# Designs tried in a protein design run: peptides against a protein of PDB entry 9IZ0. Part 248

Target 1, 345 residues: chain A of PDB entry 9IZ0
Amino acid sequence: ITCLGSNGHTYKQLVKGGNDDLRQDAVMEQVFEQVNGFLRSYRKTSQRNLSMRTYKVIPLALKTGVIEWVQDTIPLGEYLDSAHKVYHPKEWSLSTCRKLIAEKQMEDLETRLKVYDLVCRHYRPVFRHFFLESYADPVQWFTTQTNYARSTAVASVLGHVLGLGDRHGQNILIDKTSGEVIHIDLGIAFEQGKKLPVPECVPFRLTRDVVDGMGITGVEGVFRRCMEFTLETLRREEDSLLSVLEVLRYDPLFSWLISPLRRMKKQKMQLENFNQPESGNITTDASRDPKIQRNNVSGESEAERAILKVRQKLSSTLSVEASVGELIRIAQDPSYLALMFCGWS

## One batch from the design tools (peptide; made by RFdiffusion4, then SolubleMPNN)

Design b2_p23_8_s4 (from b2_p23_8, 14 letters changed)
Fold by OpenDDE base, seed 4:
Structure b2_p23_8_s4 (fold): chain B 345 residues (1-345), chain A 23 residues (1-23)
Amino acid sequence: as target 1 above (345 residues)
Amino acid sequence: VLEELEKKRKELAELRANEVVVE
């Protein structure tokens, strides 16, 4: 739909209907706007225009809302799939890579590392080409690549602290004008990604293509420094951030847990991408009455646990540099990436 | 726009494929 704003500007909006609760997205966008306030208040972050890119979400009903259509964007995964076919036409398809990783999903870490390495050798990074293709002017190229590294750093810190899951290439948009990342589909937060059929083991997405987009300095340039400044700001504003999350604790519309429906939808999408013949009786014990799996873990206890984990991630026990260093190390570690659904790009 | 971008991508890929063959 196109809406005319009170300012006379026309805004394109996507009406999303379906099983996805847009209230989760709307709440996370409100948290990001508060964090953007903190980032604007500190010199180290404000001088770099560090922000989490936000989009407007208006929930209209339990499963229906209006999402602001971000103009001039492309999904990271869409760009990477198209670019990989162009730059590496003799390498493996994304479907081949997914299949090989899936076939080894139940194997030991050594076998999973071997298949991950094999996939990595047959699916090389291409994301640097986005900037080279899109910007002929060297200043514009450098500016947009810098904005990408900055926005990715902010999103990586926030994604870790808030435990954002489901950060696949279709849930990360690239702004073609600014080079900034826009994270969408925020319905997996507070480490609920660890409860997916393929558990998320990395703090944020820092795959080879995500790093390739940072250019020749990779993580050691703008990205690391902007992560440090962002984490320093969040540690200073810990009480303010926790106060925002405490308000959400009492929001009856906010789900601290991954919904069974969303988990099943992700299970189905993961299985459909594998096209494995139905021969394995994985008895999805769908017969367990959804009434019985209301484990009386009060929504309050899960909210408290989530807030406690946020506080632990903001702990000053380690320096900002040491904490960021460890996060970057873990996010790039093949032993974690080999366990992911798509850790190679 | 998209077709022009795909054309530029192809041209840049061909240039780079030639550079990687010269190294």
Scores: peptide ipSAE 0.023, ipTM 0.418, DockQ to the pose 0.021
Fold by OpenDDE base, seed 1:
Structure b2_p23_8_s4 (fold): chain B 345 residues (1-345), chain A 23 residues (1-23)
Amino acid sequence: as target 1 above (345 residues)
Amino acid sequence: VLEELEKKRKELAELRANEVVVE
């Protein structure tokens, strides 16, 4: 829908209806706006214009809302699939790679690592081409690639701290103008991604294509330093961040747990991505909502555990550099990436 | 638009494949 604002500007908006609770996204976007306040107040982050890109979410009802349409964006996964076909037309298709990884999903780590390495050899990174295609001016190219590395660093730290899950290439948008990343579908947070049928084992998405977009230095340089400055800012503002999360503890509309329905939907999407792309309306017949007894007691205990886990991630027990170094190591470790649904790209 | 973008990408890929042959 295109809406005319009271300021005379036209805004494209997505009206989302269905079974997805947009309140989770709206709450996470509010947390990101608070974090952006901290990043603006801190010299090291402010001087680099570090921010988590946000989008407006207005929940209209329990399962309906208006989402700001992020203009001039593309899903990372859509770009990578299209670019890979162009730059590496003799390599394996994304569907072939997915199939091989899935066929070995129940096998041991050694077998999964062998298949992951094989897939990686037949599906090479291409994301550097996004910047080289989109920006003819060398200064604009360098600036935009730098913005990408900065934005990815902020999103990586914040995604780890808040335990953001479901960070696949369709839930990460690239702004074609700025090169910044925009994270969408924020309904899996506080490590609930570990409860998915394919558990999320990485702190954030740092796949080979995510790294290839950073240019020749990869993770070493702008990305690492911006992760360090972001984590330093969040550690300093720990009490402020925890105070924001404590407000959510008492929000009767916020869910600290992944709903069984959302888990089943993600399970189906993970399984149906193995069958042909029939654009079948998944009319999940929502008529049998099992009365999820809101055991309020279980929600409060999960909120407390989530907040405690955020506090633990902000601990100063390790230096910022050591903490970031370990996060980058884990996020790139083949032993974790081989366990992911799509760890190769 | 998508076809033009794919065409430009293909031309850029061919240009780069030729640059790697000049090293």
Scores: peptide ipSAE 0.023, ipTM 0.409, DockQ to the pose 0.021
Fold by OpenDDE base, seed 2:
Structure b2_p23_8_s4 (fold): chain B 345 residues (1-345), chain A 23 residues (1-23)
Amino acid sequence: as target 1 above (345 residues)
Amino acid sequence: VLEELEKKRKELAELRANEVVVE
């Protein structure tokens, strides 16, 4: 739909219907706006214009809402698939790589590392080409690549602290104007990604293509420094951030647990990448189970556990530099990436 | 749009492959 704003501007809006609870997305976007306030308040982050890119979510019902259409964006995964076919036409297809990884999903770590390494040798990074294709002017190229590294650093720290899951290439948009990343589909938070059929083992997405987009300095340039400044800001604002999350603990509309329907949908999507799309409408009428009262006590315990994990991630036991160093190490570790659904790109 | 983008990317890849051979 197109909406006329009170400012006289026309905005394209996506009406999303389906099984996705847009209330979780709306809540996470509100948390990001509060964090953006913290980032603006500190000199080290404000001087770099560090922010999590947000989008407007208006939940209209349990399964329906209006999402801001983020103009001039492309999904990272869409770009990478198309670019890989052009720059590396003799390498393996994304479908072949996915097939080999999941055929070994139940095997030991050594076997999974061997297949991951094999896939990596037959599917090379291409994301540097996004900046080199899109920006002919050297100043625009440098600016947009810098903005990409900055926005990825903020999103990586926040993604870790808030335990954002389901960070696949279709849930990460690239703004073609700024080079900034925009994270969408925020309904898997507080480490609920570990409850997926393929458990998430990395703190954030820092795959070879995500690093290739940072240019020649990789993670050791703007990215590392911006992660450090972001984490320093969040540690200073720990009590403020926890207070925001405590308000969500009492929100009866917020689910601290991944819905069984969303888990099944993700399971199906992870499996359908292997089999042709059978158009089976599983209308599970799960709307009438009187277990809603037992879910509140379990929800409160999961909220408390989530807040405790956020506090633990903000602990000053290690320096900011040591904490960021360990996060970057884990996010790039083949022993974790080989366990992921798509850790090679 | 995709075909034009693929064409431009291919042309750019060929140019860069030729530059790396000239260095």
Scores: peptide ipSAE 0.029, ipTM 0.423, DockQ to the pose 0.021
Fold by OpenDDE base, seed 3:
Structure b2_p23_8_s4 (fold): chain B 345 residues (1-345), chain A 23 residues (1-23)
Amino acid sequence: as target 1 above (345 residues)
Amino acid sequence: VLEELEKKRKELAELRANEVVVE
C-alpha cells in the first residue's frame, strides 16, 4: 500500500499476512531505537553517526502487520549471487557450493573444513564491486564504503549482545544510497538460533564477502574501531539496556521461545536446499518428528537466562579492544564458518 | 534497472581486465 504522510510525502508499506509473527520484529526494532539513543548520547559514537538502521513494524494481529517498505535496498545474498556470475563466470554456482556443504553436514570437523576450503577456492569474494559499480565519484565511494563498515560494526556488536541468529544474506539489506546495512527478520534473538538444526556458531556474520565490502583495510581500521566504540557505549549503558530488556520479560506480546511455525519454516528452507527434486514418491511418514526434547523451560526462565547472557557479554573483565579482537577472531574462524549453511560468502 | 546494472558490471569487468593486461 502507499500512504500519504502529513508532510505531503508518499510512503510505501508492505502488508504482511500469514505465518510470521511481526511482534518479535517490532519489539527488537524498539530495542534498537533505545540503543540508538545511547549511541547519540555518547561522544565517540555520535561524532561518527553510529546507529542500527531500523524499519517501522506495526503488528495488527497474530501473524499480521504492516512493515515499512525500505526503498533503494537490495538483499546482500541477491547482490552477491548476481555479481559472482558476472565477475567469476567460470567458478562454481551457489547451488553447487550449497550442495557440497550440505552433503558433508553430518561428517567430522576435518572433512567439513576440507569441503569449506574447496568451496572457498571455487567461489571468490565480489562484494567490493558493489561500491565500485554504484559510486563513480571517489568521495561518494569512500563515504558509502565507510558507512557500510560503520553500520556493519554496530549491527555486529548488537547481533552478538542480543544473540541475533539466522543473519544470512537474505536477512541483510544494503541501502544503495548510503551503503548502510539493514537487518530484517528479527524473530530469532537471545541465542535461540543455536537451537536450529544448522546452528549459527558465530557471534555475527563476518564472511569473506562481508569483509570484502570493507575495502583494502578489511576488518582493520573503521570496522574494528566502530565495534570498540559501540561496545564501550553499551558497557556504559548496561543498566539502561538491561532495564529495557526487563520490560520485555513481562511483555505478554514478546515470545522468549521460537514460534513452532518460524522453526518449521526455517527447517523447511534449510531442508529444501538439501533436496534436489528427486521425483521419488518417498511417502516418509511425517509422524516421526525427531523428539527434540521440548525442555518445558518456562518462558520466564528463558527470559531470565537471556538477560543473564546479555549481562555476561557486557562484562568489563576483558578490555573493549580484547573483547572486540576475540569476537572478530571467532566470527572469521574457519572451524565455525565450515559449520554454517553459507559460511563461504 | 537490473539490465542496466548488469551492463555497467560488464563494462567495469572489461575495463579492469584491460588494466591488468597493461601492467
Scores: peptide ipSAE 0.025, ipTM 0.400, DockQ to the pose 0.021

## One batch from the design tools (peptide; made by RFdiffusion4, then SolubleMPNN)

Design b2_p24_1_s1 (from b2_p24_1, 13 letters changed)
Fold by OpenDDE base, seed 4:
Structure b2_p24_1_s1 (fold): chain B 345 residues (1-345), chain A 24 residues (1-24)
Amino acid sequence: as target 1 above (345 residues)
Amino acid sequence: VEEIEKKIEELKKERQKELEEAAA
């Protein structure tokens, strides 16, 4: 839809309907707006214009709402699939890579590491080309690549602290004007990604293509330093951040647990992408809406556990540098990436 | 090499524990 704003400007908006609860997205966007306040108040982060890019979400009902249409964006995964075909036309297709990883999903870590390495050798990074193609001016190229590394650093720290899941290439948009990342579909948070059929093992997405977009310095340049400044800000504002999350504890519309329906939808999407023969016992008896008696007691215990995990991630037991160093190491570790749905790109 | 292998085995155990905790 196109809406006329009170300022006389026209805004394109996406009406999202279906089974996805847009309230999760709206709540996470509110948390990001509060965190952006902390980032603006702290000298080390404000001097670098560090922010999580947000988009407006207006929930209209339980499963429907209006989302701001972010103009001049592309999904990271869409760009990477297209660019890989151009720059590496003799390498494996994304579908071939997915199939090989899936066929070995139940094998031991050694076998999965060998398959991951094999996939990596036949599917090389290309994301540096986004900046080289889009920006002929060296100053614009450097500025947009810097903005990408900065925004990715903020999103990586926030993604870890808030336990954001489902960070695949279709849920990460690239702004073609600024080079900034925009995270969408925020309905898997507080480590609920670990409860997916393919559990998420990494604190945030730092795959080879995500690193290739940072240029020749990779993670050791702007990215690491901006992660450190972001984590330092969040540790400083721990009580403020926890107070924001405590408000969500009492929001009857917020779910601290992944919806069984969302888990099943993600499972189905994974199976469809793998061409695995349906083991016939998925009784699609979706007709019994089990009265999920949301035992209020179970939701409160999960909220408390989630807030405790956030507090633990903000702990000053390790230095900011040591904590960021370990996060970057884990996010790039082949032993974790080989276990992911798409860890090679 | 041995330290890397030991660290991989520790990470396997942590991962197995996380899978068990996620299945529970």
Scores: peptide ipSAE 0.000, ipTM 0.234, DockQ to the pose 0.023
Fold by OpenDDE base, seed 5:
Structure b2_p24_1_s1 (fold): chain B 345 residues (1-345), chain A 24 residues (1-24)
Amino acid sequence: as target 1 above (345 residues)
Amino acid sequence: VEEIEKKIEELKKERQKELEEAAA
């Protein structure tokens, strides 16, 4: 929908209806706005303009809302699929890579690592080309790549601390103007991504293409330093952040658990991405309602557990540098990436 | 600044060559 603002500007708005709980997105955006307040208050983060990119979410009903259409954005996964075909036309398709990883999903770690390595050799990173092609001016190129590395660092720390899940390439937008990342579909938080049919095993998305976009320094430059400054800020503001999350504990509209419907939808999306549309009417008879035992785990007990995990992630037991170093190591570890739905790009 | 600009020009030149080789 295109709306005319009271200021005479036309704003494109995405009306999302039916199946996505935009209230979780709206709540997470409010948490990001508070964190952006903390990042602006500290010299080390404010001097670098460190922020989580936010978008306006207006929930209208239980399953309907208006999302600000972030202009001049592209999904990371859409860019990568298109770019990979252009730069590496002799390499495997994304569908081939996905199929091979899925066929081995139930195999042991050693077999999955071998398949992951094979896929990585036949699907090389291309995300550096986004910056090289989008910016004719060298200063704009460098500025935008720096903004990308900074934005990715903030999103990586926040994504880890808040346990953001479902961080696939379609849920990460790239702003074509600034190079900043915009995380969307925030409905899997507080480590509920570990409850997906393919569990998320990494603290944040730091795949080979995410690193390739950082340029020649990779993680060893702007990214690492900005993660450190972001984590230092969040540790200083631990009590403030926990107080914001405690307000959400008492929000009757906030779901600390992934809904069975959302889990099933993600499972279908994972399966449909493997089947080429052969024209067969797979009437998936919806009649096998798996008796998902509603473990009546009280929403309060899951909220307490979530807040406790946030506190544990903000612990000063390790230095900021050691904590960031370990997060970067785990996020790039093939033993975790080989377990992911799309860990190679 | 100058070393970064030089490296950007090298990367752009390499990229231009890759685009020309892909268009041929």
Scores: peptide ipSAE 0.010, ipTM 0.360, DockQ to the pose 0.019; fails the geometry check
Fold by OpenDDE base, seed 2:
Structure b2_p24_1_s1 (fold): chain B 345 residues (1-345), chain A 24 residues (1-24)
Amino acid sequence: as target 1 above (345 residues)
Amino acid sequence: VEEIEKKIEELKKERQKELEEAAA
């Protein structure tokens, strides 16, 4: 839809309907706005304009809402598929890579590592070309690549701390103007990604293409330093962040668990993406699922466990540098990436 | 931009043709 603002400007809005509860996205966006307040208040993060890019979500009902249309964006996965076809036309298709990984999904780690290595040799990173193609001016190129590394660092720390799942290339948008990342579809949080049919075992997405976009320094430049400053800010504001999350404990509309419907939808999409190249919007009208009485007792216990895990991730037991170093190591470890869907790109 | 988009579209067509020829 197109809305006329009170300022006389027209804004494009996406109306989502169906099975996705936009209230969870709206709540996570509110948490990100609070975290952006902490990042603005702390000198080390404020001086670098560190923020999680947010978008407006207005939930209208249980399964309907309005999302801000983020203009001048592209999904990371859409860019990577197109760019890989251009820069590496003789390499394997994304569908071939997906098929080979899928065929070995039930095999041992050693077999999965061999297949992952084989796929990696036949599907090389291309994401550096986004910046080289989009920005002819060297200053604009450097600025946008720096903004990408900064925004990815913030999103990586927040994604780890809040346990954001389902961080595939279609749920990460790139702003073509700023180079910043925008995370969408926030309905898998608090480590519920580990309950997916393909369990998420990395703290955040730091695949070869995500690193290639950081330029020649990779993770050892702006990215690592901005992760450190972001984690330092979140550790400082631990009580403030936990207080924001405790409000969600008492929200009867918030779900600390992945919904069975969303789990089934993601399972179906994962299985279909192994067999079909095109992300067809299959609006399956599953309108008839009965009112699962959320046992309030189970929700409170899950909220408490989630808050405890957030507190554990903010622990000062390790230095900021050691904690960030370990997170970067795990996020790039082939032993974890080989177990994931699309861990090679 | 237009030359890069044109080259992308040409390379997409060539690769689509190679995929069709390899699937045939």
Scores: peptide ipSAE 0.000, ipTM 0.257, DockQ to the pose 0.044
Fold by OpenDDE base, seed 3:
Structure b2_p24_1_s1 (fold): chain B 345 residues (1-345), chain A 24 residues (1-24)
Amino acid sequence: as target 1 above (345 residues)
Amino acid sequence: VEEIEKKIEELKKERQKELEEAAA
């Protein structure tokens, strides 16, 4: 829909209806707004304009809401699929790579690593071309690439701390004006992604294409330093952040459990990438798996466990530099990326 | 998840050993 504001400006809005609970997204955006307050208050993060890019979500009911239409954006995965066909037309298609990884999902980890390496050799990074082709002015190129590395660093720290897991390329928007990342569809938080049929094993998305977008310094430039400053800010504001999360513990609108419907939707999306059209309807009635029903883990016990994990991730046991170094190492580790649905790009 | 994390740690040890054997 298009709305005329009282200020005379025209705003596009997306009305979302159907099966998506927007309450989780709205709550996570509120947490990001509070964190952005902390980032603005701390000198090291404020001087760099570090923030999590947010979008407005107004939940109207369980399955309906209004979302801000983010203008001048493209999904990362849409750009990468298009750019890969242009810059590497002789390499494997995204569908071939997905098929090969899917066919080997039940194999041992050594076999999965060999397949991941093979896919990586036949599907090379291209995301550097986004900045090179979009920005002919060297100052604009450098500024947008810097903004990308900064926003990715903030999103990576928050993704780890809040347990957003690996964000797939359709849930990451690139702002074409600023180069910043915008994370959408925030319905999986507090490590609930580890409960998916294909579990999220990385702390955040730091695939070869995500790194290629950072330019020649990769992770060792702006990205690492901005992760360090972001984590330093969150450690300083630990009590403030935990107080925000405690409010969510008592919010009757917030679910500490993944909704059965979102689980089924993600499971179906994962399974549809396995099913070539010829193998018959294994209607695995997901209602009948007794493991899905039996964890009567109270929402309160899940909330307590989530807050405990956030506290553990904010622990000062390791230096900021050591903690960031370990997170970057894990997020780039082929042993984790080979287990992901799409860890190669 | 824990079983996957355990297998990842085992493979990290094997790969570290292969890297040490290849550097030697």
Scores: peptide ipSAE 0.000, ipTM 0.291, DockQ to the pose 0.020

